# Peptides against a protein of PDB entry 3KDP, part 50

Target 1, 230 residues: chain A of PDB entry 3KDP
Amino acid sequence: PFLIFIIANIPLPLGTVTILCIDLGTDMVPAISLAYEQAESDIMKRQPRNPKTDKLVNEQLISMAYGQIGMIQALGGFFTYFVILAENGFLPIHLLGLRVNWDDRWINDVEDSYGQQWTYEQRKIVEFTCHTPFFVTIVVVQWADLVICKTRRNSVFQQGMKNKILIFGLFEETALAAFLSYCPGMGVALRMYPLKPTWWFCAFPYSLLIFVYDEVRKLIIRRRPGGWVE

## One batch from the design tools (peptide; made by RFdiffusion4, then SolubleMPNN)

Design b1_p12_8_s2 (from b1_p12_8, 8 letters changed)
Fold by OpenDDE base, seed 2:
Structure b1_p12_8_s2 (fold): chain B 230 residues (1-230), chain A 12 residues (1-12)
Amino acid sequence: as target 1 above (230 residues)
Amino acid sequence: YEEALELLLKFL
């Protein structure tokens, strides 16, 4: 998110406080829950890894986790961001290069895509209105990310949802996201304004995309063991 | 301070 903020000079899509809430809040219990995941049903049928050549986390797994899945997550967040700004009169193309004028407190006549002038205070309200839905979008795509991380090869339908700690983690991160989004005073304390309940659904297509993508990947691995997709 | 904090958090 921040790289695009710099490169495209767009208004800040995700606040620093919201990033901290993701990294220190919503991700902690889910990440710990993966330590309690049950072994895949076929794990004992696989050859043991060679500790000299085979890393626990290979470059391909890193590329999948941080590259491909991370890109889909970022796209989900930015989709929500662009939807909110478009609903407030700022079309995506108009946001390019707008940051300099957006962040200038002395400019009170920044025009939107429809020629409406926005004061500095009004612009900051819209910016902070984006932060909470972006955060919630990340939490919703993290549901899929956590579920796909349960297994390396087996489908989630083969593995099942038997890890009670993981299920608890999903509820905990969702409850925390709801608390941060709707608790009175969060707008003042964290600059997280309450979101419309409809904005929770903005991430669902991307969460589904992550899930389908990984299930297809795992299906290919099962059909072609030792392939480049593993 | 907020700009500096934002900048710092940008690099984290």
Scores: peptide ipSAE 0.000, ipTM 0.361, DockQ to the pose 0.024
Fold by OpenDDE base, seed 4:
Structure b1_p12_8_s2 (fold): chain B 230 residues (1-230), chain A 12 residues (1-12)
Amino acid sequence: as target 1 above (230 residues)
Amino acid sequence: YEEALELLLKFL
């Protein structure tokens, strides 16, 4: 999000506070819960990792985590961001290069795509109105990300949802996201303005895409062992 | 608080 904010000079899609709420709030319990996941049924059929050749973090894992899943998550967040701004009169093309004028408090006549002028305060309200749905979008796609991380090779349907700590983590991150989104005073304290409940559904297609993508990937790995997809 | 948070975010 921040890289695109700088490169495209768009209004800030995700605030610093919301990033901290993701990294330190919603992701902690889910990430810890993966340590308690049941071993895959085929784990004893795999050769032990060679500590000299097999890194814990390899190029394939980085490519999968950041290059594929992370990009889908980012696209989900940006989709929500662009939809909200479009509903407020700012079409995606109009946002390109707008950051400088958007963040200037002395400019109170920034025009939207329809010629409506926006004061600095009005622009910051709509920006902070984007931060909460972007955050919630990330939480919703993290549901899929957490679920796909349960296994490396087996389908989630083969592994099942037996990890009670992971299930608790999913509820905890959702409850925390709801608390941060709807608790009175969060708009002042965290610059997270409340969102319409309908915005929770904006991420669902991307969450489904992540899930389907990973299940297809795992299916390919199971059918063609030793492929480049591992 | 915002400055402290920005500093923390630079490390995250």
Scores: peptide ipSAE 0.007, ipTM 0.427, DockQ to the pose 0.026
Fold by OpenDDE base, seed 5:
Structure b1_p12_8_s2 (fold): chain B 230 residues (1-230), chain A 12 residues (1-12)
Amino acid sequence: as target 1 above (230 residues)
Amino acid sequence: YEEALELLLKFL
């Protein structure tokens, strides 16, 4: 998110406070819950890792985590961001280079794509209104991310949803996201303005994409052991 | 400290 903010000079898509709420608020319990996950049914049939040749963190793992899944998550957040700004009159092309004028408190006549002028206060309300749905979008895609992390090779349908701590984590992160989004005073305290309930659904296609992508990956691994996809 | 934290958080 920050790299695109710098390169494209767009209004800030995700605030620092919202990032903290993700890293310290919504992700902790889900991450801990993975320690309680049951081993895969075939784990004892696999060859042990060679500690001299096989790195625990390898290029394949980095590519999967950051290059693929992380990019899909970011794309989901940015999609929500662009849709909200477009609904408020700012088309994606118009946002390019707009940051300088957007963040200037002395400019009260920034024009949208339709020639409507926006005061500094109005622009900041819209910006912070984007931060909350971006945050919620990340939480919704994290549902899929957490579920796919249950297994390395087996399908989630083979593993099942027996981990009660993981289920609790999914509810906890969702409840926390709802609290941060709708509790009175969060706009002042955290710069998180309330979102329309419909914005929760904007991330669902991306969550489904993550899930389908990982299930297809795991299917390929099961059919072609020793491939580059492992 | 708050400004430094905000800057650091922007990079995360």
Scores: peptide ipSAE 0.007, ipTM 0.408, DockQ to the pose 0.025
Fold by OpenDDE base, seed 1:
Structure b1_p12_8_s2 (fold): chain B 230 residues (1-230), chain A 12 residues (1-12)
Amino acid sequence: as target 1 above (230 residues)
Amino acid sequence: YEEALELLLKFL
């Protein structure tokens, strides 16, 4: 998100506070919950890794986590961001290079795609209105990410949802996201303005995409062990 | 807050 903000010079899609809320708030309990996940049914049939040659985190895993799943998550966030800005009169093409004027408090006549002028205060309201649903989008796609992380090879349907701590983590991150989104004063304290409940659903296609993608990946691994998809 | 955020963004 931040790289696109710099490269495209668009208004800030996700604030630093929201990033901290993700990294320190919503991700911690879910991540810890994975330590309590039951072993895969076939784990003892696999050869142990060689600590001298086999890394816990290999290039393929990094590519999957950051290069593929992370890109889908980012696309989900940006989709929500662009839709909200478009609903407020700022089409995606118009946002390119707009940051400099957007962030200048002395420019109070920034035009949207329809010629409507926006004051600095109005622009910041719409910007901060984007931060919350971007954050919520990340939380929703993290549901899928957490669920797919339950297993390395087996389907989630084979593993099941028996980890009560993981289930609690999903509720906790959702409750925290709802609290940060709707609690009075969060707009002032954290610049997290409330979002329409319908914005929670904007991430669902991407969450489903992550889930389906990983299930297909795992299916391929099960059918073709040692393939490039593992 | 905005100024502090802008400052923080310069270091990120």
Scores: peptide ipSAE 0.000, ipTM 0.364, DockQ to the pose 0.024

Design b1_p12_8_s3 (from b1_p12_8, 8 letters changed)
Fold by OpenDDE base, seed 2:
Structure b1_p12_8_s3 (fold): chain B 230 residues (1-230), chain A 12 residues (1-12)
Amino acid sequence: as target 1 above (230 residues)
Amino acid sequence: YQEALELIKKFL
């Protein structure tokens, strides 16, 4: 988010405090939960790997997969950001280069895509209105990410949802997201304004995309063991 | 970089 903010000179899509809440708040328990995931049902049926070749290839493929998933997650967040700003009169193309005027407190006549003028205070309200939905979007796509990380090869439907600690992690991150989104004073404390419940659904297509992507990947791995997709 | 640093300071 911050890199795109710098490169595109757009209004800040996600605050630093919100990023810290993602990295330190929502991700910790889910990450720990993966350490307690049950072994895949087919683990004993796998052929021994060549430690010289297969390790490096697997690390590269895992890195690529996580990189691709991370891009999909970022796209989900930015989608929510652009939808919110578009609903407030700022089309995506108009946001390019707008940051300089957006952040200037002395400019109170920044025009939106429809010629409406926005004061500094109004612009900051809209900016902070984006922070919470962006955060929630990341949490929702992380549900899919956490679920797909349960297995390397087996489908989630084959492995099942038996890890109670993982389930607890999903509830914990969701509860934290709800707390940060709806608790009184979060707008002052964290600059995260309450979001409409409808914003939770903005991430669902991307969460589904991540899930489908990984299930297809795993299906290919199961059909072609030792292939370049493993 | 300076603008980025100022932004960080604004939110910390």
Scores: peptide ipSAE 0.000, ipTM 0.285, DockQ to the pose 0.023
Fold by OpenDDE base, seed 3:
Structure b1_p12_8_s3 (fold): chain B 230 residues (1-230), chain A 12 residues (1-12)
Amino acid sequence: as target 1 above (230 residues)
Amino acid sequence: YQEALELIKKFL
């Protein structure tokens, strides 16, 4: 998010404090919960890995998979960001290069895509209105990410949702997201303005996309062992 | 590519 903010010179999509809440708050418990996941049912049927060759391939594959998932996560967040700004009169194309004028407190006549002028205060309100939905979008997409990380080869439907600590992690990150979004004073403290409940659903297509993508990937691995997808 | 991916992960 921050890289695109710099490169595209768009209004800040996600606040620094919200990023810290993701990295330290929402991601930590879910990540720990994966350590308690049951081994895949077929793990004992796999040949011993050659520590020199097979680790490297696995690390590259994991890196690619997480990289692709991370890209989908970022796209989900930015989609929500662009939708909110578009609903407020700023089309995505108009946001490119707008940061300089957007962040200038002395410019009170920044025009939107429809010629409406926005004061600095109004612009900051809409910017901070984007932070909470972006954050929530990341959390919703992280549900799918956490669930798909349960297994490498088996479908989630084969593995099941028996890890109570993982389930707790999903509730914890969701509860934290709700707390940060709706607790009085969070708008002032974190510049995270209250989220309309409808914005929670903006991430669902991306969460589903991640889930489907990984299930298809795992299906391909199961059907074609030793393929380039493995 | 891995370094770029790690950088992207660091900002995601």
Scores: peptide ipSAE 0.006, ipTM 0.306, DockQ to the pose 0.022
Fold by OpenDDE base, seed 4:
Structure b1_p12_8_s3 (fold): chain B 230 residues (1-230), chain A 12 residues (1-12)
Amino acid sequence: as target 1 above (230 residues)
Amino acid sequence: YQEALELIKKFL
Protein backbone atom coordinates (compact mmCIF):
# COMPACT_ATOMS: atom_id res chain seq x y z
CA PRO B 1 0.00 0.00 0.00
CA PHE B 2 2.62 2.54 1.02
CA LEU B 3 4.82 1.91 -2.03
CA ILE B 4 1.87 2.49 -4.36
CA PHE B 5 1.00 5.62 -2.38
CA ILE B 6 4.47 6.99 -3.14
CA ILE B 7 4.85 5.74 -6.73
CA ALA B 8 1.37 6.64 -7.97
CA ASN B 9 1.00 9.72 -5.73
CA ILE B 10 -2.50 8.66 -4.69
CA PRO B 11 -4.23 9.54 -1.41
CA LEU B 12 -3.03 7.28 1.41
CA PRO B 13 -4.98 4.00 1.12
CA LEU B 14 -3.94 2.58 4.49
CA GLY B 15 -2.71 4.64 7.41
CA THR B 16 0.44 3.86 9.34
CA VAL B 17 -1.60 3.23 12.48
CA THR B 18 -3.75 0.70 10.64
CA ILE B 19 -0.62 -1.00 9.30
CA LEU B 20 0.68 -1.28 12.85
CA CYS B 21 -2.67 -2.72 13.95
CA ILE B 22 -2.31 -5.38 11.24
CA ASP B 23 1.34 -6.19 11.94
CA LEU B 24 1.14 -6.17 15.74
CA GLY B 25 -2.53 -6.87 16.38
CA THR B 26 -4.31 -9.00 13.83
CA ASP B 27 -1.32 -10.96 12.46
CA MET B 28 0.51 -11.93 15.63
CA VAL B 29 -1.94 -14.36 17.27
CA PRO B 30 -2.83 -16.09 13.99
CA ALA B 31 0.87 -16.48 13.13
CA ILE B 32 1.60 -18.00 16.54
CA SER B 33 -1.40 -20.30 16.11
CA LEU B 34 0.25 -21.91 13.07
CA ALA B 35 3.02 -23.21 15.34
CA TYR B 36 0.38 -25.36 17.04
CA GLU B 37 -1.18 -26.73 13.85
CA GLN B 38 -1.54 -30.48 13.75
CA ALA B 39 1.02 -32.18 11.56
CA GLU B 40 -0.13 -33.19 8.11
CA SER B 41 -1.11 -36.84 7.75
CA ASP B 42 1.85 -37.48 5.43
CA ILE B 43 4.54 -35.56 7.36
CA MET B 44 5.82 -38.67 9.14
CA LYS B 45 6.32 -40.31 5.73
CA ARG B 46 8.76 -37.58 4.68
CA GLN B 47 12.46 -37.85 5.33
CA PRO B 48 13.96 -35.52 7.92
CA ARG B 49 15.04 -32.15 6.58
CA ASN B 50 18.61 -31.99 5.37
CA PRO B 51 19.97 -28.87 7.12
CA LYS B 52 22.53 -28.32 4.34
CA THR B 53 20.08 -28.36 1.43
CA ASP B 54 16.65 -27.68 2.90
CA LYS B 55 16.21 -24.19 4.31
CA LEU B 56 13.21 -23.35 6.49
CA VAL B 57 12.76 -20.22 4.42
CA ASN B 58 13.62 -20.64 0.76
CA GLU B 59 13.14 -18.50 -2.32
CA GLN B 60 10.13 -20.55 -3.37
CA LEU B 61 8.35 -19.98 -0.05
CA ILE B 62 9.15 -16.25 -0.16
CA SER B 63 7.89 -16.04 -3.74
CA MET B 64 4.64 -17.76 -2.79
CA ALA B 65 4.01 -15.81 0.41
CA TYR B 66 5.02 -12.32 -0.67
CA GLY B 67 4.97 -12.53 -4.45
CA GLN B 68 1.61 -14.23 -4.96
CA ILE B 69 -0.54 -14.27 -1.82
CA GLY B 70 0.70 -10.86 -0.70
CA MET B 71 -0.13 -9.40 -4.11
CA ILE B 72 -3.67 -10.81 -3.98
CA GLN B 73 -4.09 -9.32 -0.50
CA ALA B 74 -2.87 -5.94 -1.71
CA LEU B 75 -5.20 -6.10 -4.72
CA GLY B 76 -8.12 -6.81 -2.38
CA GLY B 77 -7.28 -3.80 -0.25
CA PHE B 78 -6.83 -1.54 -3.26
CA PHE B 79 -10.10 -2.76 -4.73
CA THR B 80 -11.93 -1.68 -1.58
CA TYR B 81 -10.03 1.62 -1.58
CA PHE B 82 -10.91 2.41 -5.20
CA VAL B 83 -14.57 1.43 -4.72
CA ILE B 84 -14.96 3.75 -1.72
CA LEU B 85 -13.25 6.65 -3.45
CA ALA B 86 -15.30 6.07 -6.60
CA GLU B 87 -18.51 6.13 -4.52
CA ASN B 88 -17.35 9.49 -3.18
CA GLY B 89 -16.70 10.88 -6.66
CA PHE B 90 -13.00 10.06 -7.15
CA LEU B 91 -12.42 7.66 -10.03
CA PRO B 92 -9.13 5.68 -10.01
CA ILE B 93 -7.61 7.59 -12.94
CA HIS B 94 -8.30 10.91 -11.21
CA LEU B 95 -6.42 9.77 -8.09
CA LEU B 96 -3.11 9.48 -9.96
CA GLY B 97 -0.89 12.38 -8.95
CA LEU B 98 -3.57 13.83 -6.65
CA ARG B 99 -1.68 13.22 -3.36
CA VAL B 100 0.18 16.53 -3.31
CA ASN B 101 -2.99 18.58 -3.64
CA TRP B 102 -4.95 16.14 -1.48
CA ASP B 103 -2.61 16.55 1.48
CA ASP B 104 -2.26 20.34 1.12
CA ARG B 105 -4.26 22.04 3.88
CA TRP B 106 -4.32 25.32 1.98
CA ILE B 107 -6.09 23.85 -1.06
CA ASN B 108 -9.80 23.65 -0.28
CA ASP B 109 -11.10 23.30 -3.83
CA VAL B 110 -9.74 19.94 -5.01
CA GLU B 111 -12.11 18.71 -7.67
CA ASP B 112 -13.36 15.16 -7.94
CA SER B 113 -14.07 13.34 -11.20
CA TYR B 114 -17.45 15.08 -11.45
CA GLY B 115 -16.27 18.64 -10.76
CA GLN B 116 -17.34 18.72 -7.10
CA GLN B 117 -14.95 20.69 -4.92
CA TRP B 118 -13.65 19.14 -1.71
CA THR B 119 -12.25 20.99 1.28
CA TYR B 120 -9.23 19.64 3.11
CA GLU B 121 -11.42 18.43 5.98
CA GLN B 122 -13.84 16.69 3.63
CA ARG B 123 -10.96 14.98 1.81
CA LYS B 124 -9.47 13.74 5.08
CA ILE B 125 -12.85 12.37 6.17
CA VAL B 126 -13.01 10.39 2.91
CA GLU B 127 -9.40 9.23 3.31
CA PHE B 128 -9.99 8.05 6.86
CA THR B 129 -13.22 6.45 5.70
CA CYS B 130 -11.03 4.37 3.37
CA HIS B 131 -8.57 3.28 6.08
CA THR B 132 -11.04 1.20 8.08
CA PRO B 133 -12.49 -0.76 5.13
CA PHE B 134 -8.98 -1.33 3.77
CA PHE B 135 -7.95 -2.70 7.16
CA VAL B 136 -11.06 -4.89 7.37
CA THR B 137 -10.41 -6.11 3.83
CA ILE B 138 -6.94 -7.22 4.87
CA VAL B 139 -8.38 -9.04 7.90
CA VAL B 140 -10.96 -10.85 5.76
CA VAL B 141 -8.27 -11.86 3.26
CA GLN B 142 -6.08 -12.98 6.18
CA TRP B 143 -8.80 -15.48 7.12
CA ALA B 144 -8.12 -17.29 3.87
CA ASP B 145 -4.36 -16.82 4.17
CA LEU B 146 -4.29 -18.25 7.68
CA VAL B 147 -6.47 -21.19 6.71
CA ILE B 148 -4.36 -22.06 3.65
CA CYS B 149 -1.14 -21.82 5.70
CA LYS B 150 -2.34 -24.70 7.88
CA THR B 151 -0.98 -27.20 5.40
CA ARG B 152 1.70 -27.45 2.73
CA ARG B 153 0.17 -30.23 0.69
CA ASN B 154 -3.11 -31.46 2.18
CA SER B 155 -6.37 -29.72 1.38
CA VAL B 156 -8.01 -27.83 4.22
CA PHE B 157 -10.90 -30.25 3.80
CA GLN B 158 -8.53 -33.16 4.38
CA GLN B 159 -6.67 -31.55 7.28
CA GLY B 160 -9.77 -30.07 8.91
CA MET B 161 -10.03 -27.28 11.48
CA LYS B 162 -8.68 -29.10 14.51
CA ASN B 163 -6.35 -26.37 15.77
CA LYS B 164 -8.33 -24.61 18.50
CA ILE B 165 -5.65 -21.93 18.79
CA LEU B 166 -6.02 -21.12 15.09
CA ILE B 167 -9.80 -20.87 15.50
CA PHE B 168 -9.21 -18.58 18.46
CA GLY B 169 -6.81 -16.52 16.33
CA LEU B 170 -9.46 -16.09 13.62
CA PHE B 171 -11.95 -14.99 16.25
CA GLU B 172 -9.46 -12.64 17.91
CA GLU B 173 -8.44 -10.87 14.70
CA THR B 174 -12.11 -10.50 13.71
CA ALA B 175 -13.06 -9.17 17.14
CA LEU B 176 -10.14 -6.74 17.05
CA ALA B 177 -11.16 -5.58 13.58
CA ALA B 178 -14.74 -5.04 14.77
CA PHE B 179 -13.52 -3.21 17.88
CA LEU B 180 -11.25 -0.89 15.90
CA SER B 181 -14.00 -0.30 13.33
CA TYR B 182 -16.95 0.40 15.64
CA CYS B 183 -15.68 1.43 19.07
CA PRO B 184 -16.51 5.07 19.84
CA GLY B 185 -13.48 7.33 19.64
CA MET B 186 -11.50 5.21 17.14
CA GLY B 187 -12.05 7.86 14.49
CA VAL B 188 -10.29 10.41 16.67
CA ALA B 189 -7.70 8.11 18.25
CA LEU B 190 -6.71 5.97 15.25
CA ARG B 191 -8.25 7.89 12.32
CA MET B 192 -10.39 4.82 11.67
CA TYR B 193 -13.92 5.92 10.92
CA PRO B 194 -16.74 3.39 11.29
CA LEU B 195 -17.72 1.48 8.18
CA LYS B 196 -21.01 0.12 6.95
CA PRO B 197 -21.34 -3.60 7.66
CA THR B 198 -21.64 -4.20 3.90
CA TRP B 199 -17.96 -3.29 3.45
CA TRP B 200 -16.97 -6.51 5.21
CA PHE B 201 -18.19 -8.37 2.14
CA CYS B 202 -16.06 -6.36 -0.29
CA ALA B 203 -13.04 -8.58 0.43
CA PHE B 204 -14.88 -11.90 0.14
CA PRO B 205 -14.16 -12.42 -3.58
CA TYR B 206 -10.44 -12.00 -2.90
CA SER B 207 -10.56 -14.25 0.15
CA LEU B 208 -12.28 -16.86 -2.00
CA LEU B 209 -9.72 -16.33 -4.77
CA ILE B 210 -6.84 -16.99 -2.35
CA PHE B 211 -8.57 -20.08 -1.01
CA VAL B 212 -9.32 -21.49 -4.47
CA TYR B 213 -5.84 -20.65 -5.71
CA ASP B 214 -4.18 -22.48 -2.84
CA GLU B 215 -6.51 -25.49 -3.02
CA VAL B 216 -5.79 -25.81 -6.74
CA ARG B 217 -2.06 -25.44 -6.07
CA LYS B 218 -2.17 -28.14 -3.40
CA LEU B 219 -4.22 -30.38 -5.68
CA ILE B 220 -1.57 -30.04 -8.40
CA ILE B 221 1.20 -30.82 -5.88
CA ARG B 222 -0.66 -33.94 -4.74
CA ARG B 223 -1.20 -35.15 -8.30
CA ARG B 224 2.26 -34.19 -9.59
CA PRO B 225 4.81 -34.40 -6.80
CA GLY B 226 8.09 -32.67 -7.63
CA GLY B 227 6.49 -30.15 -9.98
CA TRP B 228 7.53 -26.49 -10.25
CA VAL B 229 4.43 -25.53 -8.22
CA GLU B 230 5.72 -27.23 -5.17
CA TYR A 1 13.49 6.25 2.37
CA GLN A 2 13.76 9.75 3.87
CA GLU A 3 10.66 10.87 2.01
CA ALA A 4 8.88 7.76 3.24
CA LEU A 5 9.96 8.52 6.80
CA GLU A 6 8.76 12.10 6.50
CA LEU A 7 5.44 10.85 5.20
CA ILE A 8 5.16 8.44 8.12
CA LYS A 9 5.89 11.33 10.49
CA LYS A 10 3.14 13.40 8.87
CA PHE A 11 0.58 10.66 9.43
CA LEU A 12 1.55 9.69 12.89
Scores: peptide ipSAE 0.000, ipTM 0.297, DockQ to the pose 0.021
Fold by OpenDDE base, seed 1:
Structure b1_p12_8_s3 (fold): chain B 230 residues (1-230), chain A 12 residues (1-12)
Amino acid sequence: as target 1 above (230 residues)
Amino acid sequence: YQEALELIKKFL
């Protein structure tokens, strides 16, 4: 997310406070919850891994899978960001290189894609209006990430939802996202302006994509043990 | 927050 902000010189899609809320607020309880996940039903039936051979392959494939999931998460956030800005008159192509003028408080006539002029205050409201949906998009995508992380090889449908702490983590991060999105004063305190409830659904295709991607990956691993996808 | 953001944007 932040790399595209730097490279494309677009208005800031996700604020520092929202990043901190993701890293410290929404990710901590879920990460702890994974430590309490019960072993897969078949894990004790496997031979001990050879730490010299099996670890390197698994680390590369896990790193690649998480890298791909992270890219899908970033794409989901940016999709939401671009949709919101487009609805406010700023098409994606017009945002390229706009950051310098966008962030200049002395420029009050920044034009959108339709020639409408935006004051600095109006631009910042739109920017901060993007931060909350971007944050919520990440939370919704993290639901899928947490659910898929319950198993390395088995389908989620086989493992089930037995970890009550993980379920609590999903509710906690969702409740935190709702609190930060809708509590009065959050726009002033955290620069997180409220979003329409419909924006929560913008992340669902990407959350589903992550879920399907991981289930397909796990299916391939189950059908081809020791393959390049494990 | 805006000042912090501006500072971050100057270094990043």
Scores: peptide ipSAE 0.000, ipTM 0.239, DockQ to the pose 0.023

Design b1_p12_8_s4 (from b1_p12_8, 8 letters changed)
Fold by OpenDDE base, seed 2:
Structure b1_p12_8_s4 (fold): chain B 230 residues (1-230), chain A 12 residues (1-12)
Amino acid sequence: as target 1 above (230 residues)
Amino acid sequence: YLEALKKLLEFL
């Protein structure tokens, strides 16, 4: 989000406070929960890895997979951002280069894609209206990410959802997201304005895509051990 | 490192 904000000169899609809430709030308990994940049922049936060859390939593939998942997560967040701005009259193409005028408090006549003029205060309300749904979008895609991280090879359906701490983590991050989104005063305290309940669903296709992608990856690994996908 | 990279990609 922040790099695209700089490169494309678009209005800020995700605030610093929301970033801190993701990194320190929503991700902490889920990350700890992975330490308590049960061993995969087939762990004793796996051949020992060659530490000279298999480790490096596995690290590259894990890095690539997490890189691809991270891109899908970012796309989900930006999709939500662009939809919100488009619903408020700012089409994606119009946002390119708009940041300079958007952030200038002395310009009170910034035009949207339909010729409507927006004051500085109105623009900041719309910007802060994007922060909460972007944050919630990240939480929703993190559900899929956390679930797929349970296993390296086995399907989630084979592993099951038996880790009570992981389940607690999913509820905790969701409850925190709901609290930050709907608690009175969060708009003033955190610049996180309340979101319509419908915005929670914007991330669901991307969350499903992450899940399907990883399940297909794991299926290929199970069918072709030692392949280029492992 | 992978988690940090993931976070970085989330910030892109």
Scores: peptide ipSAE 0.005, ipTM 0.338, DockQ to the pose 0.027; fails the geometry check
Fold by OpenDDE base, seed 1:
Structure b1_p12_8_s4 (fold): chain B 230 residues (1-230), chain A 12 residues (1-12)
Amino acid sequence: as target 1 above (230 residues)
Amino acid sequence: YLEALKKLLEFL
């Protein structure tokens, strides 16, 4: 997200407070919950690894998989960001290079894609209106990420959802996201302005894409043991 | 502080 902000010089898509809420708020309980995940149902049917030759983690594939998932998450966030700005008159092409003028308090006549002038205060309201749904988008795609992390090889449908702590983590991060999004004063305190409930659904295609991607990956691993996808 | 933290997190 931040790399695109720098390279494209677009208005800030995700605030630091929202980043902190992700890193310290929404991700902590889910991450801890994975420590309580039960072993895969077939783990004891596998031969023991050779510590000299077999790595616990295929570094290339995990790096690739997490890199790809991270890209899908970022795309989901930016999609939400661009849609919100487009609904407010700022088309994606118009945002390129706009950051300098956008962040200047003394420029109160920044034009949108339709020639409407925006004051600094109005622009910041729109920017902060983007931060919350970007954050919520990340939470929604993290649901899929957390669920797919339950297993390394087996389908989630084979492993099931028996980890109550993981389920609690999903509710906790969702409740925190709802609290930060809708609690009065969050716009002033955290620069997280309330979002329409419909924005929660904007991330669902990306969350589903992550889930399907990982299930397909795991399916390939199960069908072709020792393949390049493992 | 939040702006400074913002800049720092943006740098990270």
Scores: peptide ipSAE 0.000, ipTM 0.276, DockQ to the pose 0.026
Fold by OpenDDE base, seed 5:
Structure b1_p12_8_s4 (fold): chain B 230 residues (1-230), chain A 12 residues (1-12)
Amino acid sequence: as target 1 above (230 residues)
Amino acid sequence: YLEALKKLLEFL
């Protein structure tokens, strides 16, 4: 989010506070829950890793985690951001280069794509109204991310949802996200303005995409062992 | 480098 904010000079899509709420709030319990996951059924049938040649964190793992899944998550957040701004009169093309005027408190006549003028206060309300749904979007895509992390090779359908701590983590992160989004005073304290309940659904296609993508990846690995997809 | 990349991706 921050790189696109700098490169495209768009209004800030995701605030620092919301990032901290993700990293320190919503992701901790889910991450810990993976320590309680059961081993895959075929783990003892696999060849052991050679610690001298096979890195635990390799280029394939980095490509999967950061280059693919992380980019889908970011795309989901940005999709939500652009939809909200478009509904408020700011089309994506109009946002390019707008940051300079957007962040200037002395400019109270910034025009949207339809010629409507926006005061500084109005613009900041819309910006912070985007931060909360972006945050919620990340939480929703993290549901899929956490579920796919249960296994490396086997399908989630083979592994099942037996980890009660993981299930608790999913509810905890969702409840925390709802609390941060709707608790009175969060707009002042965290600059997280309340979101319409419909915005929770904006991320669902991306969560499904992550899940389907990983299941297809795992299917390919099972059918073609030793491929570049491992 | 990996930690820096991770941090960068968190802010991406």
Scores: peptide ipSAE 0.000, ipTM 0.339, DockQ to the pose 0.023; fails the geometry check
Fold by OpenDDE base, seed 3:
Structure b1_p12_8_s4 (fold): chain B 230 residues (1-230), chain A 12 residues (1-12)
Amino acid sequence: as target 1 above (230 residues)
Amino acid sequence: YLEALKKLLEFL
């Protein structure tokens, strides 16, 4: 989010405090829960890795995590961001390069895509209104990410949802997201204004896409062992 | 995956 903020000069899509809440709050328990996941049924059929040549984190894993799944998550967040700004009169094309004028407190006549003028205070309200739904979008796509991380090769349907700690992690991150989104004072403390419940659904297609993508990938791996997607 | 994703999300 912050890179796109700098490169495209758009209004800040996600606040720094909100990022810290993701890193330290919503993602820790889910990540720890993966240590308690049951081994895949075929794990003992695989040869041990060579500790000198085979890294635990290989290029394929990095490419999948950062290049594919991470991109889908980022797209989900930005989709929500652009939808909110568009509903407030700022079309995506109009946001490009707008940051300089947007963040200038002395400019009180920034025009939206429809010629409506926005004061600095009004613009900051809209900006902070975007932070919460972006955050919630990340949490919703993280549900899919956590679930797909349960297995390397087997389908989630083959593995099942027996890890109670993982299930707890999903509830914990969701509860924390709800707390940060709706608790009184969070708007002042975290610059996270309350979220309309409808915005939770904006990420669902992307969460589903992540899940379907990984299940298809795993299916291909099972049908064609040693393929480039492994 | 999650750690990698976290770092990416922090950076993006």
Scores: peptide ipSAE 0.006, ipTM 0.379, DockQ to the pose 0.030; fails the geometry check

